Peptides against a protein of PDB entry 5HOI. Designs and how they scored, part 18

Target 1, 351 residues: chain A of PDB entry 5HOI
Amino acid sequence: FRYMPFSPAGTPFGFTDRRYLTMNEVGYVSTVKNSEQYSITVSFFDVGRFREYHFEDLFGYDLCFLNEKGTLFGQSKTGQIQYRPHDSIHSNWTKIIPLQAGERITSVAATPVRVIVGTSLGYFRSFNQFGVPFAVEKTSPIVALTAQNYRVFSVHYSQFHGLSYSLSELGTSSKRYYKRECPLPMSLPNINSDMKKDANLDYYNFNPMGIKSLFFSSYGDPCIFGSDNTLLLLSKWRSPEESKWLPILDSNMEIWKMSGGKETTDIHVWPLALAYDTLNCILVKGKHIWPEFPLPLPSEMEIRMPVFVKSKLLEENKAILNKKNEIGADTEAEEGEEDKEIQIPVSMAAE

## One batch from the design tools (peptide; aimed at target 1 I255)

Design b1_p12_5_s4 (made by RFdiffusion4, then SolubleMPNN; from b1_p12_5, 6 letters changed)
Fold by OpenDDE base, seed 4:
Structure b1_p12_5_s4 (fold): chain B 351 residues (1-351), chain A 12 residues (1-12)
Amino acid sequence: as target 1 above (351 residues)
Amino acid sequence: MSAKEKIAELLS
């Protein structure tokens, strides 16, 4: 087993000189191999809000995390990280994360208020947005990170226990756990079944965990999208006894349905984000399960949330609307279609 | 664009 650098929705080079380092709802970061260096481009979906920028990468950044305020880069082997604000108001900063012999940075995450670095030895390093360190914690080996505001969703791997996850909040003085190294019921890539196609082997070598992406939903629920193309959402994580992973989307089945039952073996979902009940994704047609160049426009895939999740989301939306009304923000109340028959995903109706 | 529309485009 080899720990590989993970970034949300990152793509391999394959046989090309270019790849996506990361992509999400904000945009996408690409890197192109030059003879001795890389050229990185940070592109955005909202071209009115953000300006695309590029720079020369002399370090060979293989880790990336994009947020609304900046981009975090990392080099898995050297331990170098760089944060680049999208605006010119804040300066770029660079740091070297001290790595032990054979240790790798396996994932990085950044929010407007936190920077997180996870390693193959399970060092969890937290910083503020200016790179001031808060803490170093030893956990199980980290294979993936995402973060939203002060919250961090971390995926861990043990050879003995498989995948686990943590959900934590990084305050100013302390880290709070909502979940700490709990079992993650995500299927790992099956080498024997999935590796029949060279393209799958290339992807496995790039990402042995098969985690295409992980993110927080718009409601702040941890989401993970594995090699099985199932979107898992962590429900009720605030209540330890009630917390569960929900298979909220089988994307293969949804593609098949949307095609009218045609063969869709060459159509793939590449997950970006979950906004409300809609998976933002790139739909890919081809031999590779990942987007090539140029990046297609994102597509929206409706998620049929289970009743108990949808009810909670409706309550949270009503509470947000009520708070907006109290502060005198004329937000047009989109009349939430309260009467939309909450279809339980067929995968949940078969039990 | 909806996923349904995009799938129709990809299958055309």
Scores: peptide ipSAE 0.651, ipTM 0.969, DockQ to the pose 0.639
OpenDDE base, seeds 1, 2, 3, 5: peptide ipSAE 0.647, 0.647, 0.647, 0.645; ipTM 0.968, 0.969, 0.968, 0.968

Design b1_p12_6 (made by RFdiffusion4)
Pose (drawn by RFdiffusion4):
Structure b1_p12_6 (pose): chain A 322 residues (1-190, 198-318, 341-351), chain P 12 residues (1-12)
Amino acid sequence: FRYMPFSPAGTPFGFTDRRYLTMNEVGYVSTVKNSEQYSITVSFFDVGRFREYHFEDLFGYDLCFLNEKGTLFGQSKTGQIQYRPHDSIHSNWTKIIPLQAGERITSVAATPVRVIVGTSLGYFRSFNQFGVPFAVEKTSPIVALTAQNYRVFSVHYSQFHGLSYSLSELGTSSKRYYKRECPLPMSLPNDANLDYYNFNPMGIKSLFFSSYGDPCIFGSDNTLLLLSKWRSPEESKWLPILDSNMEIWKMSGGKETTDIHVWPLALAYDTLNCILVKGKHIWPEFPLPLPSEMEIRMPVFVKSKLLEENKEIQIPVSMAAE
Amino acid sequence: SSAAEKVKELLE
């Protein structure tokens, strides 16, 4: 099996010279093939706070993670990473991650206080926001990483357990695990979208902590999974809280559509900030549309019953209250 | 929601 470079909400090149590296509620990072180099553009949705800028990529970064304080870039093959703070007060720094034979950097993540690099051999290298290393750890092969403040949500893969996840906190003292390689019941992919599933074999469209600090993941099944009771290991449950396919179906008047798709950015309490993509492909294009907001709904709505009540989709009060 | 309004516009 070949591990692929993962970034939250990343898009493939397809038949173009440009794609999105990473995408969330802060903004979007795109890269354009420029003869022999790349042109990386860092954009923001709150235009008033941060200024959109661009720079020339002489290395071919294919890994990226964006937070409110800076942008982290990474190269899956050479192992070079660069952290660019949004403000000009703080300097950019660059490090090169040691990679063994065939070892690839599979995912990177950054917070205002932590920088995380994961490799295909299971190396977990952590730094502060300035590049000072804390500890090098060996874990299962990492396929996806996201972080919030001091906490890290890592997704692992092997030939035995399949997909597993770890939830840990990088405290000032030492590293503590809340959950260590527990089952991750995310649906795996089972065509026009072939380009995407080669770029992202797991179908992990994006994963992120919620605005209130709960781990979330958005697989190829277009269902938002939220980790509940992660503080008590014996009570941990993955809860499906939004069937985005059902919502587009309800808002479209019960019509099956093959051209409307959801691209996850982040979860804010009960609202999924996303990009509504219109077209044959399931990933967003250029220019990037304005973010949309999709309220979360428990998957308790049946299509056949909703069609009877309408004879936008009206929902029976008795069912809506449930 | 804003998604519901935009979905209607996409269907036009």

Design b1_p12_6_s1 (made by RFdiffusion4, then SolubleMPNN; from b1_p12_6 with K6R V7I E12K)
Fold by OpenDDE base, seed 2:
Structure b1_p12_6_s1 (fold): chain B 351 residues (1-351), chain A 12 residues (1-12)
Amino acid sequence: as target 1 above (351 residues)
Amino acid sequence: SSAAERIKELLK
């Protein structure tokens, strides 16, 4: 097994000089080989909110994370990271992560408030948005990271224990764990069956874990999309004993249904984000399971699982709160109640 | 765009 640099929804070069370093709901980052250099372009889906920009990459960044405020780049071998705010008012910063012999940066994540670096030896490094370090923690080897606000979803791999995950919050003073190296019930790529197609071998060599992407939902739930094309959502993560992975979408089955039961073996879902009750994705037609250039417009795939219950419960809870406020109950709503996990009634979880 | 519409376009 070889630790490879992972970025959310990143694509291989294949036989081309270009690839996507990362993509999500905000946009997509592409890199093009130009001799010994790379040209990086940061593109956005909301062209009214953001302006596309490009720069020359002399380092060969192979790690990327895009958020609404900036782009984090990393070089897996050298340990170089660079943060580039989208706004020109804020300065770019560069840092070298100290790596041991054979250590690689395997994943990077950035939020407007945190930068996270994970390594093949399991060093978890946290920084603020300005690259000021908070802590270094030793964990199991990190293979993937994503982050939202102060929360970090990390995927770990051990040869002895397989895949595990952690969910943590990076406060100002300490790291809190909601989940710490718990088993991740995600299927690994099947080398024997899937590798008969050259396109699958190229992707496996790029991403041996088969994690196409991982992200937080709009509700702050950790999501992962594996090689089996199933979207897993971590439900009840605030309750350690109740926490479970929900297979909220079989994307192959949904493509098949939407086709009217036709053969759809050449149609692939490339995941971007989970926004409310819809998987934002790129629908890809062809031999490669990943999007080529130009990038197709994103598509929304409705999820049939109980996330519909969260939107409806949020609306119902807002309606109940508004009714309570109209009834003049001087209940000081302490600021701490907004982070209460919406309990889905058991009756609505059975449909 | 809806995934269902896009799939119909891709199947043409």
Scores: peptide ipSAE 0.501, ipTM 0.944, DockQ to the pose 0.580
OpenDDE base, seeds 1, 3, 4, 5: peptide ipSAE 0.499, 0.499, 0.501, 0.500; ipTM 0.942, 0.942, 0.943, 0.945

Design b1_p12_6_s2 (made by RFdiffusion4, then SolubleMPNN; from b1_p12_6 with K6R V7I E12A)
Fold by OpenDDE base, seed 4:
Structure b1_p12_6_s2 (fold): chain B 351 residues (1-351), chain A 12 residues (1-12)
Amino acid sequence: as target 1 above (351 residues)
Amino acid sequence: SSAAERIKELLA
């Protein structure tokens, strides 16, 4: 087994000179080989909100994380990271992460308030958005990271224990765990069955965990999309005893249904984000399971799960809050209530 | 776009 640099929805070069370093709901980051250099382009889906930009990469960044405020780049072997704000108001910063012999940065994540670096030796390094370090923690080897606000979803791999995950909050002074190295019930790529196609071997060599992407939903629930093309959502993560992974979408089954039961072995879902009850994704047709160039427009795939109940309950709660505000009731909005897990009524959890 | 529309386009 080899630890490879992971970025959410990153694509391999394959036989091309170009790949996507990362993509999500905000946009996509591409890199093109130009002799000994790379040209990186940061592109956005909302062209009215953001301006595309490019730069020359002399370091060969192989890690990337895109958010609404900037892009984090990393070089897995050298330990160099760079944060580039989208806005010119804030300066770019560069830092070298100290790596031990043979250690690699395996994943990076960035929010508007945190930068996270994970390594093949399980070093979890946290920084603020300006690259000021908070802490270094030793965990099981990190293979993937994503983050939203102060919250981090980390995937770990042990040769002995397989995949695990952690969910943590990175406060100013301390890291809180909601989940710490709990088993992750995601299937690993099957080398023997899937590698019959050269394209699958290329992808496996790029991403041996088969994690196409991981993200937080719009509700702040950790999501992961593996090689089995199933979207898993971590439900009830605030309640350690009630927390479970929900297979909220079998994308192969949904493609098959949407085709009218036709052969769809050449159609693939490439996950970007989960917004409410819709998987934002790229639908790919071809030999490769990943998008090529140019990037197709994102598509929305509806998830039929009780997340609709969360949406309705959120709308109802917003409507109740708006009514309370109109009535001038001094409801101290306890700042702590927005982060309460929406309790799904037991009656709706049975359908 | 909806995934269903896009799948129809890809299968056309």
Scores: peptide ipSAE 0.506, ipTM 0.946, DockQ to the pose 0.574
OpenDDE base, seeds 1, 2, 3, 5: peptide ipSAE 0.500, 0.501, 0.495, 0.501; ipTM 0.943, 0.945, 0.941, 0.945

Design b1_p12_6_s3 (made by RFdiffusion4, then SolubleMPNN; from b1_p12_6 with K6R V7I E12S)
Fold by OpenDDE base, seed 4:
Order: sequence, then C-alpha cells, then structure tokens
Structure b1_p12_6_s3 (fold): chain B 351 residues (1-351), chain A 12 residues (1-12)
Amino acid sequence: as target 1 above (351 residues)
Amino acid sequence: SSAAERIKELLS
C-alpha cells in the first residue's frame, strides 16, 4: 500500500501533460507540466465573482484545496504548502511542514479561517488562514481531508481496520470531536474487478482509496463519494448514538435511469459538491472516469433524500431563513418545495 | 444544467 496525495475531485495526468489538482463548486485548479516546471491555473465557475489567475509552480504541487477566499497548495514529499488568496488584499504565504523520513502530506484543506494538513503518519496540523499554527495532533494515518468553516472531515486508513473518519471542530483554543476515528462504511476499490481496464489501473495508482471527492454539504454534513459511485452523507453527526451514513445517491443507477435504460458504461459522475438536495457534478463520457480538458460545465443531479433527513434539512433551512430575516437580509424566498414527494433511494427501499 | 439534459446530450 502507498499513501498518495489526495485532493477533492483531483484527476491524474494519465497520458497527458495536464490534470486537475482539485475541483469543487467554486471552481477548478489545473496544472500543466512544462519541461522543468508546472503552470497552475485557478479557474472559477462564477466568472463574475472571481478572476482566473495563473502562476508558475517550481515546486510541483500535487495537493490542492480551493475555497471562496483562496487556494491552498501542497507538495506531498517536500512538505511545502502555499496559500494564495484570490484577492490582492491578503498576501500569499508559504510554509514548510516538517516531515519525518518517508512521511508525506496526504491531504490539505483550507477554509477562510483554517488551514489543515494531514500526513501519512497521521499528523494533523492546524493553522489559521495566515499560516499561524494552532496544534499538531497524532491520529491514524490521514488519507483525505475536507473542511468547511471551523469543521474538518478527515478520512483515515489503517491496514488493520480499513477506513475510518473523524469529524472535528477547530476552535481557537481547542479541537472538539463530534466523531473520532469511527468506521467509514465505504467500499475500497476492488483491484481484481476494476483493474481490467488500464484507465482504472491508472486511477487506482493515483488514488488507491477510490475517494473521488469528499465535501461538506450546504447544511454542513460530511459527504464522501467513493469508487462505487455512491454518495454517502453523514446524518445526525451531532448525536453520536444516532449518527449514520446514508447512501443518498447511487450515481450509476441515476445515470442508467436518465439514459432511458441504455448502456451507460462510458458515462461517469465526477462529484463536486452537494448543495441542498442537488449533487453538483461533472458528467464525463469516455474511457477515463475523470474529466479531461476542457472541463465540461457542471451538471446538477437531484438527490432523493430520505424523509427524516429532508425534514431536518427543511427545518435547518427555515431556521437559516428566519435568522436572515432577523438581521434584515433580503431573503429571496426560495419557496421550499415542501410538497416534493420524498423519494427514498431504491437502495434504502430494498431493506 | 440538469444531469438528465447533459446525459441526453452525451448520448446523442
């Protein structure tokens, strides 16, 4: 087993000179191999809000995390990280993460208020947005990170226990765990079945965990999208005894349905984000399960949330709207589709 | 765009 650098929705080079370092709802970061260097481009879906920018990468950044305020880059082997604000108000900063012999940065995450670095030895390093360190914690080996505001969703791997996850909140003085190294019921890539296609082997070598992406939903629920193309959402994580992973979308089945039952073996979902009940994704047609260049426009795939999850989300949305109204923010009344028939995913209706 | 529309385009 080899720990590989992971970034949300990052793509391999394959046989090309270019790849996506990361992509999400904000945009996408690409890197192109030049003879001795890389050229990085940070692109955005909202071209009215953000300006695309590029720079020369002399370090060969293989880790990336994009948020609304900036981009975090990392080099898995050297331990170098760089944060680049999208605006010119704040300066770029660079830091070297001390790595032990054979240690790698395996994932990085950044929010407007936190920077997180995870390593193959399970060092969890937290910083503020200016690169001021808060803490170093030793955990199980980290294979993936995402973060929203002060919350961090971390995926861990043990050769003995498989995948686990943590959900934590990084306050100013302390880290709170909502979940700490709990089992993650995500299927790992099956080398024997999936590796029949060279493209799958290339992807496995790039991402042995098969985690296409992980993110927080718009409601702040941890989401993960594995090699099985199932979107898992962590429900009720605030209540340790009630917390469960929900298979909220089988994307292969949804593609098959939307095709009218045609063979869709060459159509793939590449996950970006979950906004409310909609998976933002790139639909890819071809031999590779990942987007090539140019990046297709994102597509929205409706998620059939279970009643008890949808009801809670509607309550949380109403509570957000009420708070916005109390502060005098013009809430465009998204008429909550209270009357949308809550379809239970077929995978949940078969139990 | 909707995923359904995009799938229709990809299958055309």
Scores: peptide ipSAE 0.526, ipTM 0.949, DockQ to the pose 0.652
OpenDDE base, seeds 1, 2, 3, 5: peptide ipSAE 0.511, 0.523, 0.525, 0.524; ipTM 0.946, 0.949, 0.949, 0.949

Design b1_p12_6_s4 (made by RFdiffusion4, then SolubleMPNN; from b1_p12_6 with K6R V7I)
Fold by OpenDDE base, seed 4:
Structure b1_p12_6_s4 (fold): chain B 351 residues (1-351), chain A 12 residues (1-12)
Amino acid sequence: as target 1 above (351 residues)
Amino acid sequence: SSAAERIKELLE
């Protein structure tokens, strides 16, 4: 097994000179190999809010995390990281993460307030947005990170225990765990079945965990999308005993339904984000399960949340609306139709 | 765009 650099929705080069380092709801970061150099482009879906920019990468950044304020880059082998604000107000900063012999940065995450670096030895390093270090913690080997505000969702891998996850909050003085190295019930890529297609082997070599992406939902629930094309959402994570992973979307089944039951073996979901009850994704047609160039426009796939998740989300939305109204922001309350019976996915009704 | 519309376009 090799720890590979992971970035949310990152794509392999395949047989090309270009790949996506990361993509999410904000935009996409591409890199093009030019001899010994790379040209990185940071592109945005909201072209009115953000200006696309590019730069020459002499380091060969293989890790990336995009947020609304900037882009974090990392080089898995050298330990170099760079944060580039999207605005010109804040300066770029670069630093080297000290790595032990054979240690790799496996994932990086950035929010407007935190930078997180995870390694193959399980070093969890936290910084502020200016690269000032807070702490170094030793965990199980980190294979993936995402973050929203002060919260971090980390995926860990042990050869003995498989996948685990942590959910933590990075305060100024301390890290709080909501979940600490709990089992993650995500299927790993099946080498024997999937490796019959060269494209699947290339993807497996790029991403041995098969984690296409992980993100926080708009409600701040951890989400993960694995090689089985199932979107898992961590429900009730504030209540440790009640916390559970919910398979909220079988994307293969939804594609099949939306096709009218046609063969859809060449149509793939590439996950970006979960906003409310919609999976923001790229629909890919072809041999490769990942988007090529140019990037197709994102699509919204409606998710059938279980009623008990919907009610909690509606309560959280009402609480957000009430808090906005207290601040005097005229948010038009779209009265979302409360009464749409969200059918429990048939897969949950069969138990 | 909706995923349903996009799937239709991809299957045409």
Scores: peptide ipSAE 0.491, ipTM 0.940, DockQ to the pose 0.650
OpenDDE base, seeds 1, 2, 3, 5: peptide ipSAE 0.486, 0.488, 0.487, 0.487; ipTM 0.938, 0.941, 0.939, 0.941

Design b1_p12_7 (made by RFdiffusion4)
Pose (drawn by RFdiffusion4):
Structure b1_p12_7 (pose): chain A 322 residues (1-190, 198-318, 341-351), chain P 12 residues (1-12)
Amino acid sequence: FRYMPFSPAGTPFGFTDRRYLTMNEVGYVSTVKNSEQYSITVSFFDVGRFREYHFEDLFGYDLCFLNEKGTLFGQSKTGQIQYRPHDSIHSNWTKIIPLQAGERITSVAATPVRVIVGTSLGYFRSFNQFGVPFAVEKTSPIVALTAQNYRVFSVHYSQFHGLSYSLSELGTSSKRYYKRECPLPMSLPNDANLDYYNFNPMGIKSLFFSSYGDPCIFGSDNTLLLLSKWRSPEESKWLPILDSNMEIWKMSGGKETTDIHVWPLALAYDTLNCILVKGKHIWPEFPLPLPSEMEIRMPVFVKSKLLEENKEIQIPVSMAAE
Amino acid sequence: SNSATPTKPPPS
């Protein structure tokens, strides 16, 4: 099995010279093939706070993670990473991650206080926001990483357990695990979208902490999974809280569509900030549309019963209250 | 299906 470089909400090149590296509620990072180099553009949705800028990529970064304080870049092959703070007060710093034979950097993540690099051999290298290393840890092969403040949500893969996740907190003292390689019941992919599933074999469209600090993941099944009761290991449950396919179906008047797709950015309490993609492909294009907001709904709506009540989709009060 | 991609559960 070949591990692929993962970034939250990343898009493939397809038949173009440009794609999105990473995408969330802060903004979007794109890269354009420029003869032999690349042109990286860092954009923001709150235009008033941060200024959109661009720079020339002489290394070919294919890994990226965006937070409110800076942008982290990474190269899956050479192992070079660069953290660019949004404000000009703080300097950029660059490090090179040691990589063994065939070892690839599979995912990177950054917070205002932590920088995380994961490799295909299971190396977990953590730094502060300035590049000072804390500890090097060996874990299962990492395929996806996201972090919030001091906490890290890591997704692992092997040939035995399949897809597992770890939830840990990088405190000032030492590292503490909340959950260590527990089952991750995300649906795996089972065609026009072949380009995407070569770029992202797991189908993990994005994963992120919620605005209130709960781990979330958005697989190829277009269902938002939220980790409930992660503080008590014996009570941990993955709860499906939004069937985005059902919502587009209800808002489209019960018509099956093959051109409307959801691209996850982040979860804010009960609202999924996303990009509504119109077209044959399931990933967004250029230019990037304005973000949309999709309220979460428990998957308790049946299509057949909704069709009877309408004879947008009207929902029976008895069913809506449930 | 409504723009759904066919999927399967991960092995346990």

Design b1_p12_7_s1 (made by RFdiffusion4, then SolubleMPNN; from b1_p12_7 with T5L K8R S12R)
Fold by OpenDDE base, seed 2:
Structure b1_p12_7_s1 (fold): chain B 351 residues (1-351), chain A 12 residues (1-12)
Amino acid sequence: as target 1 above (351 residues)
Amino acid sequence: SNSALPTRPPPR
């Protein structure tokens, strides 16, 4: 196992000279290899509110976090971080995070008020938006971070305990835990099934945990989207005894429904954010499970608990077809049973 | 009708 730099919805280079460092509801950060240098572009979905900007990266930033106020960059090996406000009125700042031998920055997060750095040795470092340090804490090895305002959702990995998560609030004086290294019920990538598809190998080499993204919902609930394409939401996290992970969307099931019940292998959901009851995502078409260039427009997918069984929907459609045939309704032509569009009840169709 | 997921309209 190797700790890899993680950024929310970041993509591998694959066979290309370019990748997305991160993307979310605000925008997307791309990097292009130019010999020994990189050109970074920070692009936004709201082009009326924000202006795209670019700069030369001499450090090879492999970590990124985008928010509404700025972009945090990190270099996993050197420990360099840079914060770039979107507003030119505010100065950029750079800092070197001290790393031990073999330590890597594994994830970074930034809010308008906090900067967080997590490492492969489990150093959790907190700063204000100006790079002034607050604290250093030793945790289990950090593999992913996201943050909203003062709240931090961290994912940890132990060889002995697997995946865990923490939910904390970084106040002015102290860190409060709502959850501290609790088991994370997310499936890891199945090496035997997923690696048989060459197109997935590059992705799992880039992201061995299969965490496509993690974010806070618009309501401030921690969300994670794994390799199983299921969106998990941490419900009732303020109540320690009532807190639970909810599988609020099986995106493979939703794609299957949208395809009229046809198994599709060329459409993939790439998560950006959860806004109210909709997953903001990129619908990726093609062999790769990640978006390429140019980035497609974001799509909205309604959250739905995975309560439907494909086999039951197929049986119900067969029963409806048999009833239509018994009633002597005109034989629409014998398109093979496999090609018949499944009538998904309107209440189950994403509008 | 294939309810294509509403693509976000480009911001005006």
Scores: peptide ipSAE 0.007, ipTM 0.424, DockQ to the pose 0.026
OpenDDE base, seeds 1, 3, 4, 5: peptide ipSAE 0.000, 0.006, 0.000, 0.000; ipTM 0.465, 0.420, 0.466, 0.387; seed 4 fails the geometry check

Design b1_p12_7_s2 (made by RFdiffusion4, then SolubleMPNN; from b1_p12_7 with T5I K8R S12R)
Fold by OpenDDE base, seed 4:
Structure b1_p12_7_s2 (fold): chain B 351 residues (1-351), chain A 12 residues (1-12)
Amino acid sequence: as target 1 above (351 residues)
Amino acid sequence: SNSAIPTRPPPR
């Protein structure tokens, strides 16, 4: 197993000179390989609120986290981090995170009030927005981080226990855990099935956990979107005994519905954020499961519990077609079962 | 309808 640098909704280079370091509801950060350096561009969806900016990256930043106040960059191998405020009022700062031999920064997160660094040895380092350290804690190996305000959602990996998660609050004097290294019921990428397509191999080499993104919802609930394309939301996390992961969206089912019940392999959901009851996402068209350049406009997908069974919908649609044929409504030719557009009943489209 | 609606850019 190899720990790879993770950033929310980050994309691989693949065969290109460019990739997204991160993207979310605020915007997207791209990097382009030049001969000896990288060019980083920080772009925003709200062009009225923010101005796009770029800079030369001499360090080869492979970690990024974007928020409304600034961008955190990290270099997984060197331990260098840089915070760049979007506003010129605050200065950029750089810090070197001390790394042990073979240790890597695996993820970084930043809020307007906190900076978090996680490592392959499970070092959890917390700072304020000015890079002043609060604490260092040793946890299980960190593979992903996100943060909102004072809260941190961390994903951990153990060779023995698989994926776990923590939910913590970083106060001024202490870290509070709401959840501490609890099992994360997310499927890992299946190497044998998912890697049969060369296009997916590059992605899983880039992100071996298959975590496309993790974020906090607008309500402050931890969300994760794995390789199974299911959006999981941690509900009732304030009550440890009542806390549960909810599969609030099966994006493969939604794409299947959108295709009229045709199996498609050329449309993919790329998660950005959860705002209220809508997944903000990029609809990726093509062979790659990740967005290429230029970035498509974000789309909103309504969250829905995956309660529908494809087989039942197919049977019901077949029964409706048979009834239409019995009533002597025009013989729409027997287009093969693969070509029949499934009309989802309006009642099922409203639940 | 679960059709992903394209997010309209904010008005300039």
Scores: peptide ipSAE 0.005, ipTM 0.422, DockQ to the pose 0.025
OpenDDE base, seeds 1, 2, 3, 5: peptide ipSAE 0.000, 0.000, 0.000, 0.000; ipTM 0.468, 0.401, 0.407, 0.406; seed 1 fails the geometry check

Design b1_p12_7_s3 (made by RFdiffusion4, then SolubleMPNN; from b1_p12_7 with T5E K8R S12K)
Fold by OpenDDE base, seed 1:
Order: C-alpha cells, then sequence, then structure tokens
Structure b1_p12_7_s3 (fold): chain B 351 residues (1-351), chain A 12 residues (1-12)
C-alpha cells in the first residue's frame, strides 16, 4: 500500500497531460502539464458570481481544495501549501509544512475560517484562513479530509484496523471531537474484481482507497462516496451512541433505472456535493469512470434508500410480459424482447 | 485576463 495525495473528486492524468485536481458544487480546478511546469485553472459553475482564473505552477501541486472564498493547493512531497483567495482584495499566502523522511501530505481542506493539513504519518495541522497555526496533533495516518465552517471530517487508514473516521470542531481555543477514529463501514476496492478492466487500474493506482469524494451536506452531515458508488451519510453524529452511516443512494441502481433496466457499463456517477435531498454529480459517459475534458454540465440525482432488489423487479416485469402474451397480443412482439425497456413502477421512477 | 503572477519559490 502507498499513501497517495487525495483531493475531493480529483481525477488521474491517465494517458493525458491534464487532470482535475478537485471539483465540487462551487467549481472545478484543472492542471495541465507543460514540460516540467504546470498551468492551473480555477473554474466555476456560477459564472455570474465568480471569474475563472489561471496561474503557472512551478511546484507541481497534487493536492487541492476549493471553497466559495478561495482555493488551497498542496504539494505532497515538498510540504508546500498555497492559499489563493478568489477575490483579488485578499493576498495569496504560501507556507512549507515540515515533513519527516518519507512523510507525505495526503490531504488538505479549507473553509473561509480554517485550513487543515493531514499527513501519511497522521500529523493533523490546523491553521486559520491566513495561515496562522493553531495546533499540531498526532492521529492515525490521514488519507482524506473535508471541512465545512469549523467542522472537519477526516478519514484514517491503518494496515491493522482498516478505515476509520473522525469528526471534529476546530474552535478558537480547542479541538472538540464528536467522533474519534471510529470504524468507517466503507468497502475498499477489490483488486481482483474491480481491476479486471484495465480502465480502472489507472484510477486505483491514483486513488487506492477508491474514495471518489467526501463532503458535508447542505445540512452539515458528513458524506462519503466510495468505489461501490454508494453515498454514505453520517446520521445523528451529535449523539455519539446513536450515530450511524446511512446508505442514502446506490448510484449504480439509479443509473440502471434511468437506462430502463438495461445493464450499462459506459455511464458512471462522479459525485460533487449533496444539496438537500439531491446529489449534485457529473454523469460520465465512456470507458473511464472519471470525467474527461471538457467537463459535462452537473446533473442532479434524488437520494433514495436502496430498498428495492433488482432481481425482484426483473421477475415482476417478466411475469407482466408473460400475462400480456397469454391475453392474445399478436405474435409480432417476439423479435423485439431483448430491446424492451423494463417498465420501472411509477413509485420507483423519479418524478 | 487576471494573469495571476507565477508563484515564485520562497527565497532560500
Amino acid sequence: as target 1 above (351 residues)
Amino acid sequence: SNSAEPTRPPPK
């Protein structure tokens, strides 16, 4: 296992000179490799509120976090971080994070009030939005971070214990834990099943945890989207004993419904954010499970608990077809059976 | 076009 730099919804280079460093509901950050240099572009979905900007990156930033006020960049090997406000009124700042031999920055997060840096040795470093340090804490190795306001959702990995998570609040004087290194019930990518398609090998080499993204919902609940394409939401996190992960969306099931019950292998959900009861996402078409260039427009997918069993729906539709054939609908319907869309019950269709 | 200045490495 190798600790890789993680950014929310970041994409690999693959066979190209360009990738997305991060994307969310605010926008997307791209980097293009030009010889030994990189050109970074920060783009936004709300073109009325924000202006796209670009700069030359001499450091090779491989970590990114985008929010409504600025972009945080990081270089995993050198420990360099940079915060760039979107507004030109506020100055950019740069800092070097001290790293031990073999230590890497694995994830960074930024809110309008906090900057967080996590490392492969489990150093958790907190700063204000101006890069003034608050504290350094030693945790289990950090593999992913996200933050909203003063709250931080961190994912940890141990070779002995697997995935864990923490939920903390970074006040002015102290860090409060709501959850501290609790088990995370997320499936890891299975090399033998998921990597049988060469197109996925490049992605899992880039992101060995298979965490496509993690974010806070609009209600402030921690969300994570793994390699199984299931959106998990942490419910009741304010009550330590009542807190549970809810599988609020099986995106593979929703894609199967949207295709009229046809097996599709060329449509993939790429998560951006959870706004109320809708997953903001990119519908990726093609061989790769990640978005290419240009970025498609975001789509909305309504959250639905995965209560329905695909096999039962197929059996029910087959029973309905057999009954229609018994009632004397003429024989011309036989040749077209393979192409008939499965009639998804109206109660299961997105209205 | 706000060409953000190239980020110079901090002086040694």
Scores: peptide ipSAE 0.000, ipTM 0.417, DockQ to the pose 0.015
OpenDDE base, seeds 2, 3, 4, 5: peptide ipSAE 0.000, 0.000, 0.000, 0.000; ipTM 0.417, 0.405, 0.371, 0.377

